# Ledger of designs, part 96: peptides against a protein of PDB entry 5FRP

Target 1, 225 residues: chain A of PDB entry 5FRP
Amino acid sequence: VEWTESIPQIIATREDISKELNQALAKTFIDSDPRVRRTSVMIFNKVPVTEIWKNITNKAIYTSLLHLAREKHKEVRELCINTMAKFYSNSLNEIERTYQNKEIWEIIDTIPSTLYNLYYINDLNINEQVDSVIFEYLLPFEPDNDKRVHRLLTVLSHFDKKAFTSFFAFNARQIKISFAISKYIDFSKFLNNQESMSSSQGPIVMNKYNQTLQWLASGLSDSTK

## One batch from the design tools (peptide; made by RFdiffusion4, then SolubleMPNN)

Design b2_p18_4_s1 (from b2_p18_4, 7 letters changed)
Fold by OpenDDE base, seed 4:
Structure b2_p18_4_s1 (fold): chain B 225 residues (1-225), chain A 18 residues (1-18)
Amino acid sequence: as target 1 above (225 residues)
Amino acid sequence: SFEDWPPIFQKQLQLLDE
């Protein structure tokens, strides 16, 4: 653990990381100790993306990072999911595609697919996290339409079949959420009107309101668990 | 197809239609 904690500094200060160090680092991602794995993932958070790409040349490290998205250890998994999404975004923004880094890009380009495939695990916590990283890192809000479309196409271009399906499902859900929220707002307005509440439609609207709330809530992970 | 969607999405979408 201790030596792994020193890796960020080493990467930041050295122009080239030895093959041996890369190999050693690769092993840390599959270490039996979750703390070691966690520390390894943190390298991607602590070191600038440009330095990561420059110094971490062992593709196994990147592959292993992606595998940790399905890690049993919750903390490591959560960290990994956030890290890989952020790393993907940063890479798209800061790293040019070259012949030399092609192999790494082939792995990094699968991050979106990896993330969207996590929905098949059927875990509410994972789903919530994936939702979050999609909005934050994968498909962030971009006011420039061309950039937004380009980003979207980039993300989609490396999807597997399951990821595509998940993507469509995700979008369908989002549309429904939007609709539900709209209804919620309308219901809320109705409920705030005493005259409306005293009408024969009052109970009906209240029921629909409650149903809408329940549906919205059902999509949220239990924060207490 | 809808059947191929992640189960979580299937469930969510079905619940809204009820």
Scores: peptide ipSAE 0.470, ipTM 0.908, DockQ to the pose 0.862
Fold by OpenDDE base, seed 3:
Structure b2_p18_4_s1 (fold): chain B 225 residues (1-225), chain A 18 residues (1-18)
Amino acid sequence: as target 1 above (225 residues)
Amino acid sequence: SFEDWPPIFQKQLQLLDE
């Protein structure tokens, strides 16, 4: 743990990280101690993306990072999911594709697929986190249409079949959520109208309102878990 | 196909249609 904690500083200050150091770092991602794994993931948060790409040349490190998205240890997994999504976004924005970094890009380009595949785990907490990182890092708000389309195409270009299916399902859900929210607003307006509430439709609308709320809530993870 | 969707999405979408 202690030596791993020093790695960010080493990467930031040294131009040549030895092959041995890269190999040692790779081992920390599969360490039996979750604290070690956590610290290793944190390297990607503490070190600028440009320095990571420059100094971390062992592809196994990147592969191992992606594998931690399915980590049993909740804290490590959650950290990893956020970290890899952010790292992907930063890489797209700051790292040029070259012949020298091609092998690493081949791994990094699979991050979106890796994330969308997490929906198959069928865990509400994981799903919520994946939703969050999709909106924040994978497909962020972009007012420029060309940039938005280009980003989308980049994300999709490396999808496996499951990820693509998940993507479609995700979008279908989002449309339904939007529709449900619209209904919620309409119901709220109805409920705020005394005349409407006193009508024969009152109980029916209330029932639909409650169903809509329950559905919306069912998609949310328990914040206490 | 819908059957290939992640189960969580299947469940969520089905519940809304009910």
Scores: peptide ipSAE 0.466, ipTM 0.908, DockQ to the pose 0.864
Fold by OpenDDE base, seed 1:
Structure b2_p18_4_s1 (fold): chain B 225 residues (1-225), chain A 18 residues (1-18)
Amino acid sequence: as target 1 above (225 residues)
Amino acid sequence: SFEDWPPIFQKQLQLLDE
């Protein structure tokens, strides 16, 4: 653990790290101790993306990072999901595609697919986290239409079949959420009118309102778990 | 097809119709 914790400082200070160090670092991602794995993931959060790409040249490290998204240890998994999404976004923004880094990009380009595949685990906590990182890092708000489309195409271009299916399902859900929110607003307006509430439609609207709220809430994870 | 969607999405999309 202590050795791994020193890696960010080493990477920040040195122009290049040895092949042996890369190999040793790769092993830490599969260490039996979750603290070691956690510390290894944190390297990607503590070191600038440009320095990571420059100094971490062993593709096995990146592959191992992606694998941690499905690891059993909850804390490490959650950290990994956030880290890899952020790293993907930063890489798109700051790292040029070259012949030398092609092999690493081939791995990094699979991050969106990796994330969208997590929906098949059927876990509400994981789903909530994936939703969050999609909006924050994968497909953030972009006012420039050309940039937005380009990023979308970049994300989609490396999807496997399951990821693409998941993406479609995700969008369908978002449309339904938007519709539900619109209904919620309409119901709220109705409920704020006493005359409307006293009408024969009052109980019907209340029932629909409650159903809408329940549906919206059903998509949320239990924060107590 | 809908049956190929992640189960969580299938469930969520069906609940509002109940």
Scores: peptide ipSAE 0.473, ipTM 0.909, DockQ to the pose 0.833
Fold by OpenDDE base, seed 5:
Structure b2_p18_4_s1 (fold): chain B 225 residues (1-225), chain A 18 residues (1-18)
Amino acid sequence: as target 1 above (225 residues)
Amino acid sequence: SFEDWPPIFQKQLQLLDE
């Protein structure tokens, strides 16, 4: 643990990390102690993306990072999912594709697919987290149409079949959410009007309102769990 | 196909059509 905690400082201060250090770091990602794995993941959060790409050259480290997204330990998994999504976004923004880093990019380019595949686990907490990182890091709001399209194409270009399917399902759900929200607003306006509430449509609208709320709530993880 | 979608999405999409 102590050794792993020193790694961010080493990476930040040294321009060339030895092969041995890379190998040692790779082992920490598969350590039996969740604290060690957590610390290893945190390297990607504490060290600038440019320094990570420069100094971490062992592809096994990146592969191992991606694997942690499916680990059983909740805290490590959650950290990993956020970390890898952020790292992906930062890499797209700050790292040029070169011949030297091609092998690493081949791994990093699979992060979107890895994330969209997590929906098949059918865990509400995981789903919520994946939703969050998609909007925050994978497909963030971009007012520039060209940049937005380019980002989308980049994300999709490395999808496997399951990821594509998940992507389409996700988008279909989002459309439905938007529709539900629109209905919710309309129902809320109706319910706030006393004349409308006293009408024959009052009970019907109230029922639809409740159904809409229940549906919207069903997509949210229980924050108390 | 819809059947290939993640179960969570299938469930969510089915519930709104009811």
Scores: peptide ipSAE 0.473, ipTM 0.909, DockQ to the pose 0.862

Design b2_p18_4_s2 (from b2_p18_4, 6 letters changed)
Fold by OpenDDE base, seed 4:
Structure b2_p18_4_s2 (fold): chain B 225 residues (1-225), chain A 18 residues (1-18)
Amino acid sequence: as target 1 above (225 residues)
Amino acid sequence: SYEDWPPIFREQLELLDK
């Protein structure tokens, strides 16, 4: 663990990381100790993306990072999911595609697919996290239409079939959420009007309001678990 | 197809239609 913690500094200071170090680092991602794996993932958070691409040349490290998205250890998994999504976004923004880094890009380009495939695990906590990283890193809000479309196309271009399906399902859900929120707002306005509440429609709207809230809540992970 | 969707999404969508 301790030596792994020193790796970020080493990567940041050295222009060339030895093959041996890359090999050693690769092993840490599959270490039996979740603390070691965690520390390894943190390298991707602590080191600038440009330095990572420059110095981490062992493709197995990147592959192993992606595998940790399905890690049994919750903390490691959660960290990994956030890390890979962020790394993907940063890579798209900062790393040029070259012949030399093609093999790494082939792995990195699968991050969106990897993330969208996590919805099939059917875990609310995982789903919530995936939702978050999609909005934060994969498909962030972008006011520039061209950039937004380009990003979307980039994300989709490497989807497997399951990821595409998940993507469509996700979007369908989002539409429903938007609709539900809109209804919630309308119901809330209605409920805040005393005259409306005293009308024959009062109980009906109240019922619909409650149903809407229940549905919205059902999509949220229980933070108390 | 809808059947290929992640179950969690199907469940969520079906709850609204009730």
Scores: peptide ipSAE 0.465, ipTM 0.913, DockQ to the pose 0.830
Fold by OpenDDE base, seed 5:
Structure b2_p18_4_s2 (fold): chain B 225 residues (1-225), chain A 18 residues (1-18)
Amino acid sequence: as target 1 above (225 residues)
Amino acid sequence: SYEDWPPIFREQLELLDK
């Protein structure tokens, strides 16, 4: 653990990380101690993306990072999911594709697919987290249409079949959410109007309102768990 | 196909149609 904690500083200060260090770091991602794995993941958060790409050349490290998204330890998994999504976004923004980094990009380009595949685990907490990182890092709001389209195409270009399917399902859900929110707003306005509530439609609208709320809530993870 | 969708999405969408 202690030596792993020193890695961010080493990466930040040294231009060349030895092959041995890369190999040692690769082993930490598969360490039996979740604290070690956590510390290893944190390297990607603590070190600038440019320095990571420069100094971490062992592709096994990146592969191992992606695998941690499905690990059993909740804290490490959650950290990993956020980390890889952020790292993906930062890489797209800051790292030029070159011949030298091609092999690493081949791995990094699969991060979106990896994330969308997590929906098949059928875990509400994981789903919520994946939703979050999609909007924050994978497909963030972009006012420039060309950039937005380019980003989308980049994300989709390395999807496997399951990821595509998940993507379509995700979008279908989002449309329904948008519709539900719109209805919620309409119902809320209706409920705030005393004349409307006193009408024959009052009870009907109230029922629909409740159904809408229940549906919206069903998509949320239990915050108490 | 719809059958290949993650179950969580199918369940969520089906609940809205009720």
Scores: peptide ipSAE 0.459, ipTM 0.912, DockQ to the pose 0.827
Fold by OpenDDE base, seed 1:
Structure b2_p18_4_s2 (fold): chain B 225 residues (1-225), chain A 18 residues (1-18)
Amino acid sequence: as target 1 above (225 residues)
Amino acid sequence: SYEDWPPIFREQLELLDK
C-alpha cells in the first residue's frame, strides 16, 4: 500500500517511468487487497492525464483499470467507474491521437462501451452511477453543435452490440423521464389551484401525481444501502 | 430489439405504462 501511494509523486516528478515500474504497477491492480487496488485507481485521479499517458505505457494497466469496473468490492468499483469516465473525458480533451499511443487509445476508446454494459448487471446503485458519469464525462453538455456531434460519434464508434442496445434503452428512458417531469409540473400546477382540487378531477389528478412521483423515485437507488 | 434491452430499463419503462 505504501509503495503504491508513492507512485503518483513518482509519476509527477520523473520524465519517464521504467519498464520495471510499469510492470510493478500493473500487478497492484490485481492485488488481493482492496486497499492496494483502490490506491492504484487513485493514481489516475491524482496524476494529470498528460503525465499518465506519457509515463504509463504498459497496456495491462489500462486494461486492468477497466476490469475493476466489475469487481466485487463496492468502494473500489465505484471509484473505478468515476475514474475511468473522467479519464476518458480528459483524454479526449487533452491527448492527441498518434501512432505511438494508438494501442492505448484502442483500450481507452472502449470505456464508453464498458460503462454502458454495466447496465446489464441490473444493480440500481451501479445504474445511478453510470447515469451520472454519462452526463458528467461521456456526453456532457456542449453548446457547440459540431463538437457535440463529434463527441457523440466518437463515443458510439467503439460500441459493441450490447452497448448500442443499452444506449438506445437509455435514451428511451430519458425521453420518458422528460415526459414524466412535464406531467409532474402540470399536476403540480393543477394541485396548486383550489378550484381544480375541489373538482371531480381532483382525486384523479392527485393519484396520477403520486404515480408519477413513485415512478421517478423508483429510478433512484436507496441511499440507505 | 426491446427484448435485448437491459432488464432494468424494461422494468422502469413498463411501470410508466400502468
Scores: peptide ipSAE 0.465, ipTM 0.914, DockQ to the pose 0.860
Fold by OpenDDE base, seed 3:
Structure b2_p18_4_s2 (fold): chain B 225 residues (1-225), chain A 18 residues (1-18)
Amino acid sequence: as target 1 above (225 residues)
Amino acid sequence: SYEDWPPIFREQLELLDK
């Protein structure tokens, strides 16, 4: 653990990280101690993306990072999912594609697919986290249409079949969520009107309101668990 | 196909249609 904690500083200060150090770092991602794995993931959060790309050249490190998205240890998994999504976004923004870094990009470009495949685990907590990182890092709000389209195409260009399917399902759900929210607002307005509440439609609207709320709530993980 | 969708999405979508 202590050794791994020193790695961010080493990467930030040394231009020549030895092959041996990269190999040693790769082993920490598969360490039996979740604290070691956690610390290893944190390297990607503590070190600037440009320095990571410069100094971490062992493919196994990046591959191992992606594998931790399915980690049994909840804290490590959650950290990994956030870290890889952020790292992907930062890489797209700051790292030029070159011949030298092509092999690393081949791995990094699979991050969106890796994330969208997590929906097949059928875990509400994982789903919520994936939703969050999609909106924050993969497909963030971009007012420039050209940039938005290019980002989308980049994200989709390396999807496997399952990720594509998940993507369509995700978007279908989002449309329904938007519709449900709109209906919720309408129902709320109706319920706040005394005349409407006293009408024969009152109970019907109330029922629909409750159903809408239940549906919206069902998509949210219990924050207490 | 819809059958290939993640189960969680199918479940959510089916609940809304009821």
Scores: peptide ipSAE 0.465, ipTM 0.914, DockQ to the pose 0.861

Design b2_p18_4_s3 (from b2_p18_4, 6 letters changed)
Fold by OpenDDE base, seed 1:
Structure b2_p18_4_s3 (fold): chain B 225 residues (1-225), chain A 18 residues (1-18)
Amino acid sequence: as target 1 above (225 residues)
Amino acid sequence: SFEDWPPIFQEQLEKLDK
């Protein structure tokens, strides 16, 4: 753990990390101790993306990072999911595609697919986290239409079949959420009118309101568990 | 096809249609 904790400082201060150090670092991602794995993931959060790409050249490190998204330890998994999504976004923004880094990009380009595949685990907490990182890092709000389309195409271009299916399902859900929210607003307006509430439709709208709320809430993980 | 979707999405979509 202590050795791994020193790595961010080493990467920040040295221009070239030895092959041996890369090999040693690769082993920390598969260490039996979750604390070691956690510390390894934190390297990607503490070191600037440009320095990571420059100094971490062992493909196994990046591959291992992606594998941690499905690890059993909840804290490490959650950290990994956030880290890889952020790293993907930062890489797209700051790292040029070159012949020298092509092999690393081949791995990094699979991050969106890796994330969308997590929906098949059927875990509400994982789903909520994936939703969050999609909106924050994979497909963030972009006012420039050309940039937005380009980002979307980049994300989709490396999807496997399952990720693509998950993507369609995700979008279908978002449309339904939007519709539900619209109905929620309409019902709320109706319920705020005393005359409407006193009508024969009052109880019907109240029931629909409650059903809409329940449906919206069902998509949220229980924060208390 | 809808059947190939992640089960969580299937469940959410089916509940809204009822």
Scores: peptide ipSAE 0.376, ipTM 0.885, DockQ to the pose 0.865
Fold by OpenDDE base, seed 3:
Structure b2_p18_4_s3 (fold): chain B 225 residues (1-225), chain A 18 residues (1-18)
Amino acid sequence: as target 1 above (225 residues)
Amino acid sequence: SFEDWPPIFQEQLEKLDK
């Protein structure tokens, strides 16, 4: 009987410790030192997703994580974008939706919209990173059609208007890139043929080839920056 | 700063269609 009476006190003590830890952790995400913010983001990379959901219950931590995707410090921002996308994917795969975690899911479900909205910054480095995390974590290659459609619908179900616009633009861009690559190949084949190069179409195709290359290159960030 | 419209890649698409 005495041990049963101690259980509520132990549970209460653990809740208090957890609350204090969460409050302390929440402060580190808004610390003035970018090294502290970086270390805080790294928790999401080092700790399994199931343990994160279990132990991190303060909504402010998740909200702050999402906010760091727009911060000025490049290294922290880049880490945050990758971490957020990976965490979203892992959460979809490993975390069930319950009444208890509903409020956290409401935040996590905004990650796709948050990422697609980064295209409005008009930064080539950010765009490249967002492209990468979309293909790696948000909409990864999935051979099962039902799973692929389900994931797509999940991602789209929480889009704001701007995210939808970015989504359609992104897909249109991918189609255009694919088309441009196809044309690049065709033009290259044409230019490698001596008879074709000596024809009246030679200079025209060369011009189109150069335009295609320029367009493809313009969409890439400077790897040296 | 975030711009309201359009995303940078929308502008790139418009240039390609011209």
Scores: peptide ipSAE 0.020, ipTM 0.454, DockQ to the pose 0.449
Fold by OpenDDE base, seed 4:
Structure b2_p18_4_s3 (fold): chain B 225 residues (1-225), chain A 18 residues (1-18)
Amino acid sequence: as target 1 above (225 residues)
Amino acid sequence: SFEDWPPIFQEQLEKLDK
């Protein structure tokens, strides 16, 4: 653990990380101790993306990072999911595609697919996290239409079949959520009107309101668990 | 197809349509 904790500083200070160090680092991602794995993931958060790309040349490290998205240890998994999504976004923004880094990009370009595939695990907590990182890092709000489209195309260009399916499902859900929210607002307005509540429609709308809320809530992970 | 969607999405979508 202590050794791994020193890695960010080493990467930040050294122009070239030895092959041996890369190999050693690769092993930390598959260490039996979750703390070691966690620390390893944190390297990607602590070190600037440009320095990561420069110094971490062992493909196994990147591959291992992606594998941790399915880690059994919750904390490591959650950290990994956030980290890889952020790293992907930062890489798109800051790292040029060159012949030299092509092999690493081939791995990094699969991050969106990796994330969208997590929906098949059927875990509400994971799903919520994936939702979050999609909006924050993969497909962030971008007012520039060209940039937004370009980002979208970049994300989609490396999807596997399952990721595409998940993507479509995700979007369909989002549309329904939007619709449900709209209904919720309408029902809320209705319920806030005393005259409306006293009408024959009052109980009906109240029921629909409750159903809408229940549906919206069902998509959220139980924060108490 | 809908059947190929992640189960969580299927469930969510089915519940709303009821």
Scores: peptide ipSAE 0.456, ipTM 0.908, DockQ to the pose 0.867
Fold by OpenDDE base, seed 5:
Structure b2_p18_4_s3 (fold): chain B 225 residues (1-225), chain A 18 residues (1-18)
Amino acid sequence: as target 1 above (225 residues)
Amino acid sequence: SFEDWPPIFQEQLEKLDK
């Protein structure tokens, strides 16, 4: 743990990290102690993306980072999912594709597929987190149409079949969520009107309101869990 | 083909259509 905690400082101060250090770091990502794995993931959060790409040259580290997205330890998994999504976005924004970093990019380009494939686990907490990182990091709101399309094409260009399926499912779900929210608003407005509530439609709208709420709630993880 | 549709999304979509 102590050794791994020192790595961010080393990366920040050194221009080049030795092969031996990279190998040692790679081992920390697969350590049996979740604290060590957590600390390893935190390197990607504490060190600027440009310094990571410069100093971490062992591809096994990046591969291991992606694998942690499916580990059993909840805290490490959640940290990893956020970290890899953010790292992907930062890399797209700040790192040029060169011959020297091609092998690393081949791994990093699989992050979108890795994330979309997490929907197949059928865990509400994971789904919520993946939803969040998609909007925050993978496909962020971009007012420039050309940039938005370019980002979308970049994300899709490395999808496997399962990721594509999840992508379409996600989009269909989002459309339905939007529709449900719209209905919720309409029903809420109706129910806030006393004259409307006393009408023959009052009970019907109340029922639809409750159904809409139930559906919306069913898609959310229990914040207490 | 949506044959590999994530189960959670399928379930959510079916609930909305009822």
Scores: peptide ipSAE 0.029, ipTM 0.583, DockQ to the pose 0.797

